Peptides against a protein of PDB entry 3S8F. Designs and how they scored, part 179

Target 1, 157 residues: chain A of PDB entry 3S8F
Amino acid sequence: VLTLFVAVPSLMTAFTVAASLEFAGRLRGGRGLFGWIRALPWDNPAFVAPVLGLLGFIPGGAGGIVNASFTLDYVVHNTAWVPGHFHLQVASLVTLTAMGSLYWLLPNLTGKPISDAQRRLGLAVVWLWFLGMMIMAVGLHWAGLLNVPRRAYIAQV
Target 2, 166 residues: chain B of PDB entry 3S8F
Amino acid sequence: DEHKAHKAILAYEKGWLAFSLAMLFVFIALIAYTLATHTAGVIPAGKLERVDPTTVRQEGPWADPAQAVVQTGPNQYTVYVLAFAFGYQPNPIEVPQGAEIVFKITSPDVIHGFHVEGTNINVEVLPGEVSTVRYTFKRPGEYRIICNQYCGLGHQNMFGTIVVKE

## One batch from the design tools (peptide; made by RFdiffusion4, then SolubleMPNN)

Design b2_p20_1_s1 (from b2_p20_1, 14 letters changed)
Fold by OpenDDE base, seed 4:
Structure b2_p20_1_s1 (fold): chain B 157 residues (1-157), chain C 166 residues (1-166), chain A 20 residues (1-20)
Amino acid sequence: as target 1 above (157 residues)
Amino acid sequence: as target 2 above (166 residues)
Amino acid sequence: SELLEAFAAVMRKLREALLE
């Protein structure tokens, strides 16, 4: 149970980021409970990428709580569930954040803005990456629940 | 302008922090509920037991694989299993169908896994520590033991077998 | 308590079914 307290700073960070997004959306003219979401710059891959990472991080974070629970860990530990969790946390959030950072950093470093074609390509890349990662993560979590072992080349199912 | 922005951010942050705390309570409640339902499908952890990994092969209940299966009562057995690089001892493990089996698993070398296919038996095995798992095999046959914790170059080939006899 | 036990039983059955 004490291990769950480590979730507190993580949740605080996540929802602080959400607060920043809400603020940004409202500054951009969004109103209402959800209208601010639509007002966010979804045409910018530097923005979309890390946000998609955050979206993937939500179920990953929930899974983190599961993994940190000594009772529930007996079900999922060293199964495909764990790689599923990692791919959401690292291969989604961290990787997409890195991608987003590059979409911002490279234009600034080179002094050359990205072309519209590059922008569209960037959007396609991050969305496809997100989709692929979600499919993979769902599959891994599903396999884990079916007791497919981690770190094994064979499985019963 | 900066002050206004900071104030606004703070307001939203407070709201989302409140939501965060609420979610935390939800998760705690879910865990509590799971505990209240006796953690269905979860194998209870055994008592912490320590052993000397440097002598476990020479003396004690793990030393002789021929004596690894001990009947402790009517339809009750304790099986002393070693997970080592790269296999299990005894192998095969022979137990009767329908008997309550207490596995006492330890390692003389490095950390291994003990994952029995077709069952919910899945534990890590640490040198110096005894993992205790209780299970009753309802179906006769062979159950494969898989090492699901990387333990070296031969990890992928580390398998064992439990034979459940009628 | 009875409800919790019933739920636990269902969950155990579900777990067993997933492993079959």
Scores: peptide ipSAE 0.006, ipTM 0.742, DockQ to the pose 0.019
Fold by OpenDDE base, seed 3:
Structure b2_p20_1_s1 (fold): chain B 157 residues (1-157), chain C 166 residues (1-166), chain A 20 residues (1-20)
Amino acid sequence: as target 1 above (157 residues)
Amino acid sequence: as target 2 above (166 residues)
Amino acid sequence: SELLEAFAAVMRKLREALLE
């Protein structure tokens, strides 16, 4: 029970970020419950990348609670579930945040804005990365629930 | 302007904080539901049992693989298994179908995994500790033991077999 | 309670799908 309370600060932080996104979207003219989402700068890979990372972090965070739960961890521990969790947390949030940071940092460091072609390519890379990561993560979690072992090249299932 | 923006942000934060707390309770409720409805596959940890990994190969119930399978009662057996770099002892492990098997697993060297395919047996094996798993094989045949904890250069080839006889 | 039941239904559906 105490372990689950560790999630409180993390959730507070995560939803504070969400609040910031809502504020930004509303500032950009978005209205209603969902209109603010559409108003966010989805044409900027520096923005899209970390946001997609956050989206991947949601199921990953839920999985974190599962992994931290004594009884549920017995089911998923050392199965393909765990790599699935890792890929959502590290290969999604961290990696996409790094990608997004790069799309912001390089133009600022060089003093040269990215071209429209580079922007479109960046968007394609980020979305394809996210899509591939989600497919892999779903597969790994599914395999884990079917008791496919971690760190093994073969499985009965 | 800054003050107005700050107030607006605080209002949104309060809403999302409330949502975050609500979601926390939802997650706890879901865990509770899962525990209430799906407990059949859960094996709780037993009493902590310690063993000296430096002598476990020379003396005690793990020392002789020929004596590893011990009948403890009618249709009940205890199997003393060593997970080592890189294999399992005894191998194969022969047990009768329908018998209640208590596996006592330890390691003389490093941490290993003990994952039995087709079963819910999946434990880490630590030197100095004895892992205890109780299982009844309902189907005869061969069950592969897989090491799912990296243990060295031969980790990928570390397999064992449980043979369940009719 | 209604929320719990709704999520329970989702979880049951998910479990059934995974076991098929």
Scores: peptide ipSAE 0.006, ipTM 0.750, DockQ to the pose 0.033
Fold by OpenDDE base, seed 2:
Structure b2_p20_1_s1 (fold): chain B 157 residues (1-157), chain C 166 residues (1-166), chain A 20 residues (1-20)
Amino acid sequence: as target 1 above (157 residues)
Amino acid sequence: as target 2 above (166 residues)
Amino acid sequence: SELLEAFAAVMRKLREALLE
């Protein structure tokens, strides 16, 4: 019951954000069912970073429901599943949002725009970070389902 | 213009709401599948049992490791396990193959884990509470108990063994 | 509200089954 008190408002927030992104994309000239996605500023690491964080947060949110549920938590508690969840929520969403914030904040504070090279490097960093986190998170969740323990250096699986 | 923009955003919410709900059901289905495939063999107790952690070593069923395994019926046993810094007692725990085992686990000091490799037995052990897990070992052999809750400097070396006899 | 109740019912059923 308590899980839904969190999950439902979170879902409402999520689709609102998605709706806002669609609107923004359409304002930028995107048309059709998916054309608005392409129209979003994917060349800006300050945009890409938090969006990728949000994408990682979606499966992480589902994991939150699992972790908070009594019956389901029994399956995953103190297994590698939990670190997998954390890496989606903290190391992906929070970290990527922080990265995105820096890509906006630093130019603003210094009064100097980032160079094109810095922009491209930033994009590379963000995408590689996301890719690495997704690989690790999938692996950790998989290992957790196979009952690999958390906080243990050995396991028989 | 701002109002118009907000109204336009709202126009897409119904579609995204439907999508979100659909995805929610997908996730629930996946969770249900996981539950169905990974919960077999372990039955937790539904009743909270408490014990005094300061006296559990001196009196009661956890006090003597030699008497920790109690036959409660035909092919039924209760095992009183103590998780402590840094190990388990009794160690090893010897039980028959095919017997229904009820583990009664508690701690005299700090929170520990009780994770039995090769099984889905995985519970936290809190001082002052008794963790109860029912399990039947179908295969003979040795099953390692791992502490998966950080409990101090010796945490990584905190192991026990369950020996299942034919 | 109905969804919440339905979910709660399912969870209760699962909990009961797990505690058998």
Scores: peptide ipSAE 0.000, ipTM 0.707, DockQ to the pose 0.021
Fold by OpenDDE base, seed 1:
Structure b2_p20_1_s1 (fold): chain B 157 residues (1-157), chain C 166 residues (1-166), chain A 20 residues (1-20)
Amino acid sequence: as target 1 above (157 residues)
Amino acid sequence: as target 2 above (166 residues)
Amino acid sequence: SELLEAFAAVMRKLREALLE
């Protein structure tokens, strides 16, 4: 049980970031329960990428708690569940954050703003990446719950 | 005003910090609930048992595959299994249907996996430690053992078989 | 915040449902 306290800093960070997004959206004119979301700069891949990463990180974090539980880990350990988990953590949050950072960094380093075409392409890349990662992650978690082993090319089901 | 904005942000953060802490306890409670309501498939962990991996092949209960299956009581058996690079012994493992089987699994070389298809048997096998798993096969047939922990160049071909006899 | 309250409400309902 004490092991789960490691999740406290992560949860604190996650929810404070969410609060910051809400605050930013409201400053941009968003109103109501969900209006602030629409007010966020969804036309900027430097913003969209890390936010999508955060969305993927939520179920990944929940999975982390499962993996840290000795009783529940017995069910999921060394199954396809595990790669599903870290693909949400690394290939979603970390990778998308890196992508987003790149969309911010390169224009600043070069002194040249991205073109509209580059912006649209960037948005497409980020959204498609997120979608693909979510499909794969759901599939891996599902397979893991069906006792499909990790690091094996065969499975009974 | 920067000061007002800062205070507003801090207020939001404090609220979300409290919420995050509450959610942590919710998750702990859910884990406890799951454990309390879903215990049928849980195999209790045994006491840590150690063995010398350098001698386990030469002496002791793992040394002779022909003597690996030991009847310990009525309808009760202990099976001493070695996971090694790259296979299992004995292979096949022959056990009776309906008998309570205690698997004692260890490794003489590197870390391996012991995943039995069609069962909830799934443990890592560490050199120097004995993994203990208790299981009763209700259906006769062949059950494949899969190594689900990378153990070297031959990992992908590391399989075993449990034959459950009527 | 409104979001915080909404999430709290959902989680409370979920917990109650699971404990029934």
Scores: peptide ipSAE 0.000, ipTM 0.745, DockQ to the pose 0.086

Design b2_p20_1_s2 (from b2_p20_1, 13 letters changed)
Fold by OpenDDE base, seed 3:
Structure b2_p20_1_s2 (fold): chain B 157 residues (1-157), chain C 166 residues (1-166), chain A 20 residues (1-20)
Amino acid sequence: as target 1 above (157 residues)
Amino acid sequence: as target 2 above (166 residues)
Amino acid sequence: SELLEAFLAVMRKLRETLLE
């Protein structure tokens, strides 16, 4: 149980990011407990991508706590659960953050803004990526709980 | 203006900090509840046991696959299993239905997996260490052993079989 | 807190999943 304190620095980072998002949303006119979310710039793929990554990271982080728990890890270790966790942490947060960074970086470096078509395409890409990752992650976690092994091409179920 | 913004940020941070701490405690509570009420994934294990991986094939209880299954009591057996590149020994492992089986698993070479389909048996096998798993097969039939830890070029084909006899 | 309640609901679901 004491190993769970490893999560404290991550949680501190998370609340800082969340606070920043809430502040930004409120500055943009959002009100109420959740109204600030709607006020965020969801039309910008450079924003949407890392935020979707963060959203995927939440269940991934929860899974991390499970994986760090001695008894619970015994249940999920070397099952499809683990790849599911990885895809939420690396292929969602890290990858989407990289995508979002690219959408900011290239226009910034070149001094040329992205076209509206490029913006829309970018939004489609990151949302589709997120959707696909969530479907796959849910499937992998589910399969893992059904004792489907990782690093194997066959399973009983 | 900047001062007001900073104060607002601090207020939000305070709220989210409280939420984060609450979340941490919820996770701890959840784990505690799970440990208290659920044991389906837990397999009884023995004490930590060490073995020399360089000699395990030559001497000791793992050396002869014909002697791998040892009856230790009425309806109680110990099975000494080697996981190696790339297979299991003995193969098949034959045990009676309803008997309490204690698997003593080790490796002479690299780390392997020991995942028995249809059961909750799933352990890593480390050279120099003996993994102990206790299980009772309630249903007769064949149970496939899968290596779920990458162990080399033949990893994907590393399988074993447990045959449970009526 | 509505947010806390929502979170707890998710945690309850997680608990149920882990207890399978």
Scores: peptide ipSAE 0.012, ipTM 0.753, DockQ to the pose 0.057
Fold by OpenDDE base, seed 5:
Structure b2_p20_1_s2 (fold): chain B 157 residues (1-157), chain C 166 residues (1-166), chain A 20 residues (1-20)
Amino acid sequence: as target 1 above (157 residues)
Amino acid sequence: as target 2 above (166 residues)
Amino acid sequence: SELLEAFLAVMRKLRETLLE
């Protein structure tokens, strides 16, 4: 009940953010149904990190609804599926948002802009983090569907 | 100008909100579908039953592991299982192949898991409650019971065995 | 109707996958 209660406003918020991104992309010269995405500032780790977090949050959010469903939860509960869900929500969205926030916050706190090298390194870090999290999450969800138990060091499969 | 910008933002917001609502209905439809077909291929849970965890070891159907397996019909058995820190009783659990087995599982101490490898049996066991799961073993052999709910220092070593006889 | 049937087919496939 609580999950479904918070799912609606969270989903609305997420797509409101998407609307803002679309508007921003169009202001930056993007046109068409998807052209605005390309126009977003993908060269800024402070932007890329939280956006990647949001992308990871989409399947995680869907998984949250699955976990809240009695019939579906029976299949996945206390399997590796659950850690997969957590890593999408916490280790991807929350962590990447925090990382992205730091790429904005630290330069502003110190009064010194980041160098180009630091910018490129930041981009590499957040993309690699996202990639790693997606691989792990897919693996955990897959393992969960194969009935690999949570909180156990052994599995039949 | 500012007015045009606000109008544009509103238009895009409405579009994305519409999409959001559509996705919400998709999720609801998914839940509805699973609810409508939940009995197919899923082990149904039994009715909620309560027991006193402080006396379950001394009296009642869980008190004697030697009497834990009860034949209730020609091809039907009830098995009264205790999950405790740190193991299961009876252990092993011996049941016939092809028989309908009703597991009645409870705990005298803390919350445990009851996950049987090779099956879709996976329930949490709460002190004071009886978990009921129904299953028919079609293949003979040994099935390992794993505790998948943290229950203390010995959690990782908490295993049981179900032996299915031909 | 065709859309509904397609949706149900996808859901059935999903269910079969989850219950495999």
Scores: peptide ipSAE 0.005, ipTM 0.724, DockQ to the pose 0.030
Fold by OpenDDE base, seed 1:
Structure b2_p20_1_s2 (fold): chain B 157 residues (1-157), chain C 166 residues (1-166), chain A 20 residues (1-20)
Amino acid sequence: as target 1 above (157 residues)
Amino acid sequence: as target 2 above (166 residues)
Amino acid sequence: SELLEAFLAVMRKLRETLLE
């Protein structure tokens, strides 16, 4: 259980990022407890992608704590739970952050801003990616809890 | 104003830091609660036991599959299982219903998995180490052993069977 | 303090469970 202190720096970092988002939202005119969220630039895929990645990273991080727990790991280890965790951490946060970075980087490198159509398409891509990842991740975690083994093509369930 | 912005950022950071610590506490508490209420069947890991993987097939309790099931007491058995590329020995493993079974599992070659379908038995098997799992089969029948750790070209076909007899 | 006590109670129960 004491090993869970490893999560402290990660949580501190995560919530510091959240603090930055709140600050940015409030600077953009957001008011109230949740109004700052609406004020964030949700029309920019370069912003939306990494934020969605962060959202996916939250349950993934919680799962990481579970995986790091000696006794609970016995339940989830080498089940479909583990790939579910990976997809939240890598295929969600890392991948979406990379996608977002590209939406920022390419216009800057080429000197050409993205068109409105490209922007809308980009938003669709990152939202659909996020949705798909969440569905898959939930499915994998659920299967893992039902004792579906990892790296096997068969299961009792 | 840079100074005002700095103060504002610090205030938000402090608030969210407090929240983060609270959430950490919640996570730990939830884990503890889950363990306390839902893990009555969890089998604790045993002490580290070492074996020589290069000789485990030739000598010792794993060498003869016919001698793999050892009765250690009334309704108590120890089963010495080898996980190898690509199967399990003995296969099938025959044990009585209702008996306390101690599985002693090791590997002569590479890392394997030992996942018994229909049970909570799920351990990795490392060459040079003995995995110990204690379980009592309440229902008779056949239980499939699945390798859930990649071990080579034949990994997907690596299965075993535990036969629980009345 | 109540939260702490509750947490400790849970941990105690956990300990008992693990020692079974």
Scores: peptide ipSAE 0.005, ipTM 0.753, DockQ to the pose 0.023
Fold by OpenDDE base, seed 2:
Structure b2_p20_1_s2 (fold): chain B 157 residues (1-157), chain C 166 residues (1-166), chain A 20 residues (1-20)
Amino acid sequence: as target 1 above (157 residues)
Amino acid sequence: as target 2 above (166 residues)
Amino acid sequence: SELLEAFLAVMRKLRETLLE
């Protein structure tokens, strides 16, 4: 019940952020249904990181609703599904948002902008992090659906 | 200029909020569907039953593993299982193929898991509560019981076996 | 209506697969 209650404002917040991104992209010259996406500053790790976090949060958030569902939770409870959900929420959204925040915050606090090399390295880091996280999360969710238990080093599938 | 920007933001927010609400209804509809149609693979659970974890080993149906399997009717059995640090009793649990088995599972110490491989039996076992699950094994063989709830230093080695006989 | 039926069919299949 609590999770479902939180789901409503969370969805509203998430899609409000998406609305802000669309507006920003259109202000940057993006047009059409998807042109605004390409117009966003994909060359800035401070932007890319939290956006990738949000992308990972979409299936994670859906998973939260699943975990709160009586009938669906019966299938996934205490399976590898749950760690998969956590890694999407914590290690994807929270971690990537923190990483992105640091890419913005540190230059502003120190008064020293990051170099182009540092920027490119930052982009590589966040994209590789996202890729690895998605691979792990998909694997864990899939394993969970196959009834692989969590907190066990062996399983029969 | 600022006014135009605010109007534009509002328009996009309205669109995305509409999408948000639509997705919310999709998720709710999905849950409602599963609730309405979920019949396959359901393991009926009994009503909430309490037990004293401090005495469950000394008296009652869980006290003697040799008497843990009780025939309650034709092709019907009740199995009183203890999940403890670190194992299960009885071990192995021997039941006939095709029989309706009611597992009554509790713990004398801490929270454990009761996950039977090859089945959809997966419950948490709380001290002071009795978990009730009903299952019919269609295939003979050995089914491993796994603890999927952290319970201490020996958690990783906490296994049991259900032997289904022809 | 057709989309809904298709969705329900997929969900039924998914349910059967997951709960088997």
Scores: peptide ipSAE 0.015, ipTM 0.724, DockQ to the pose 0.027

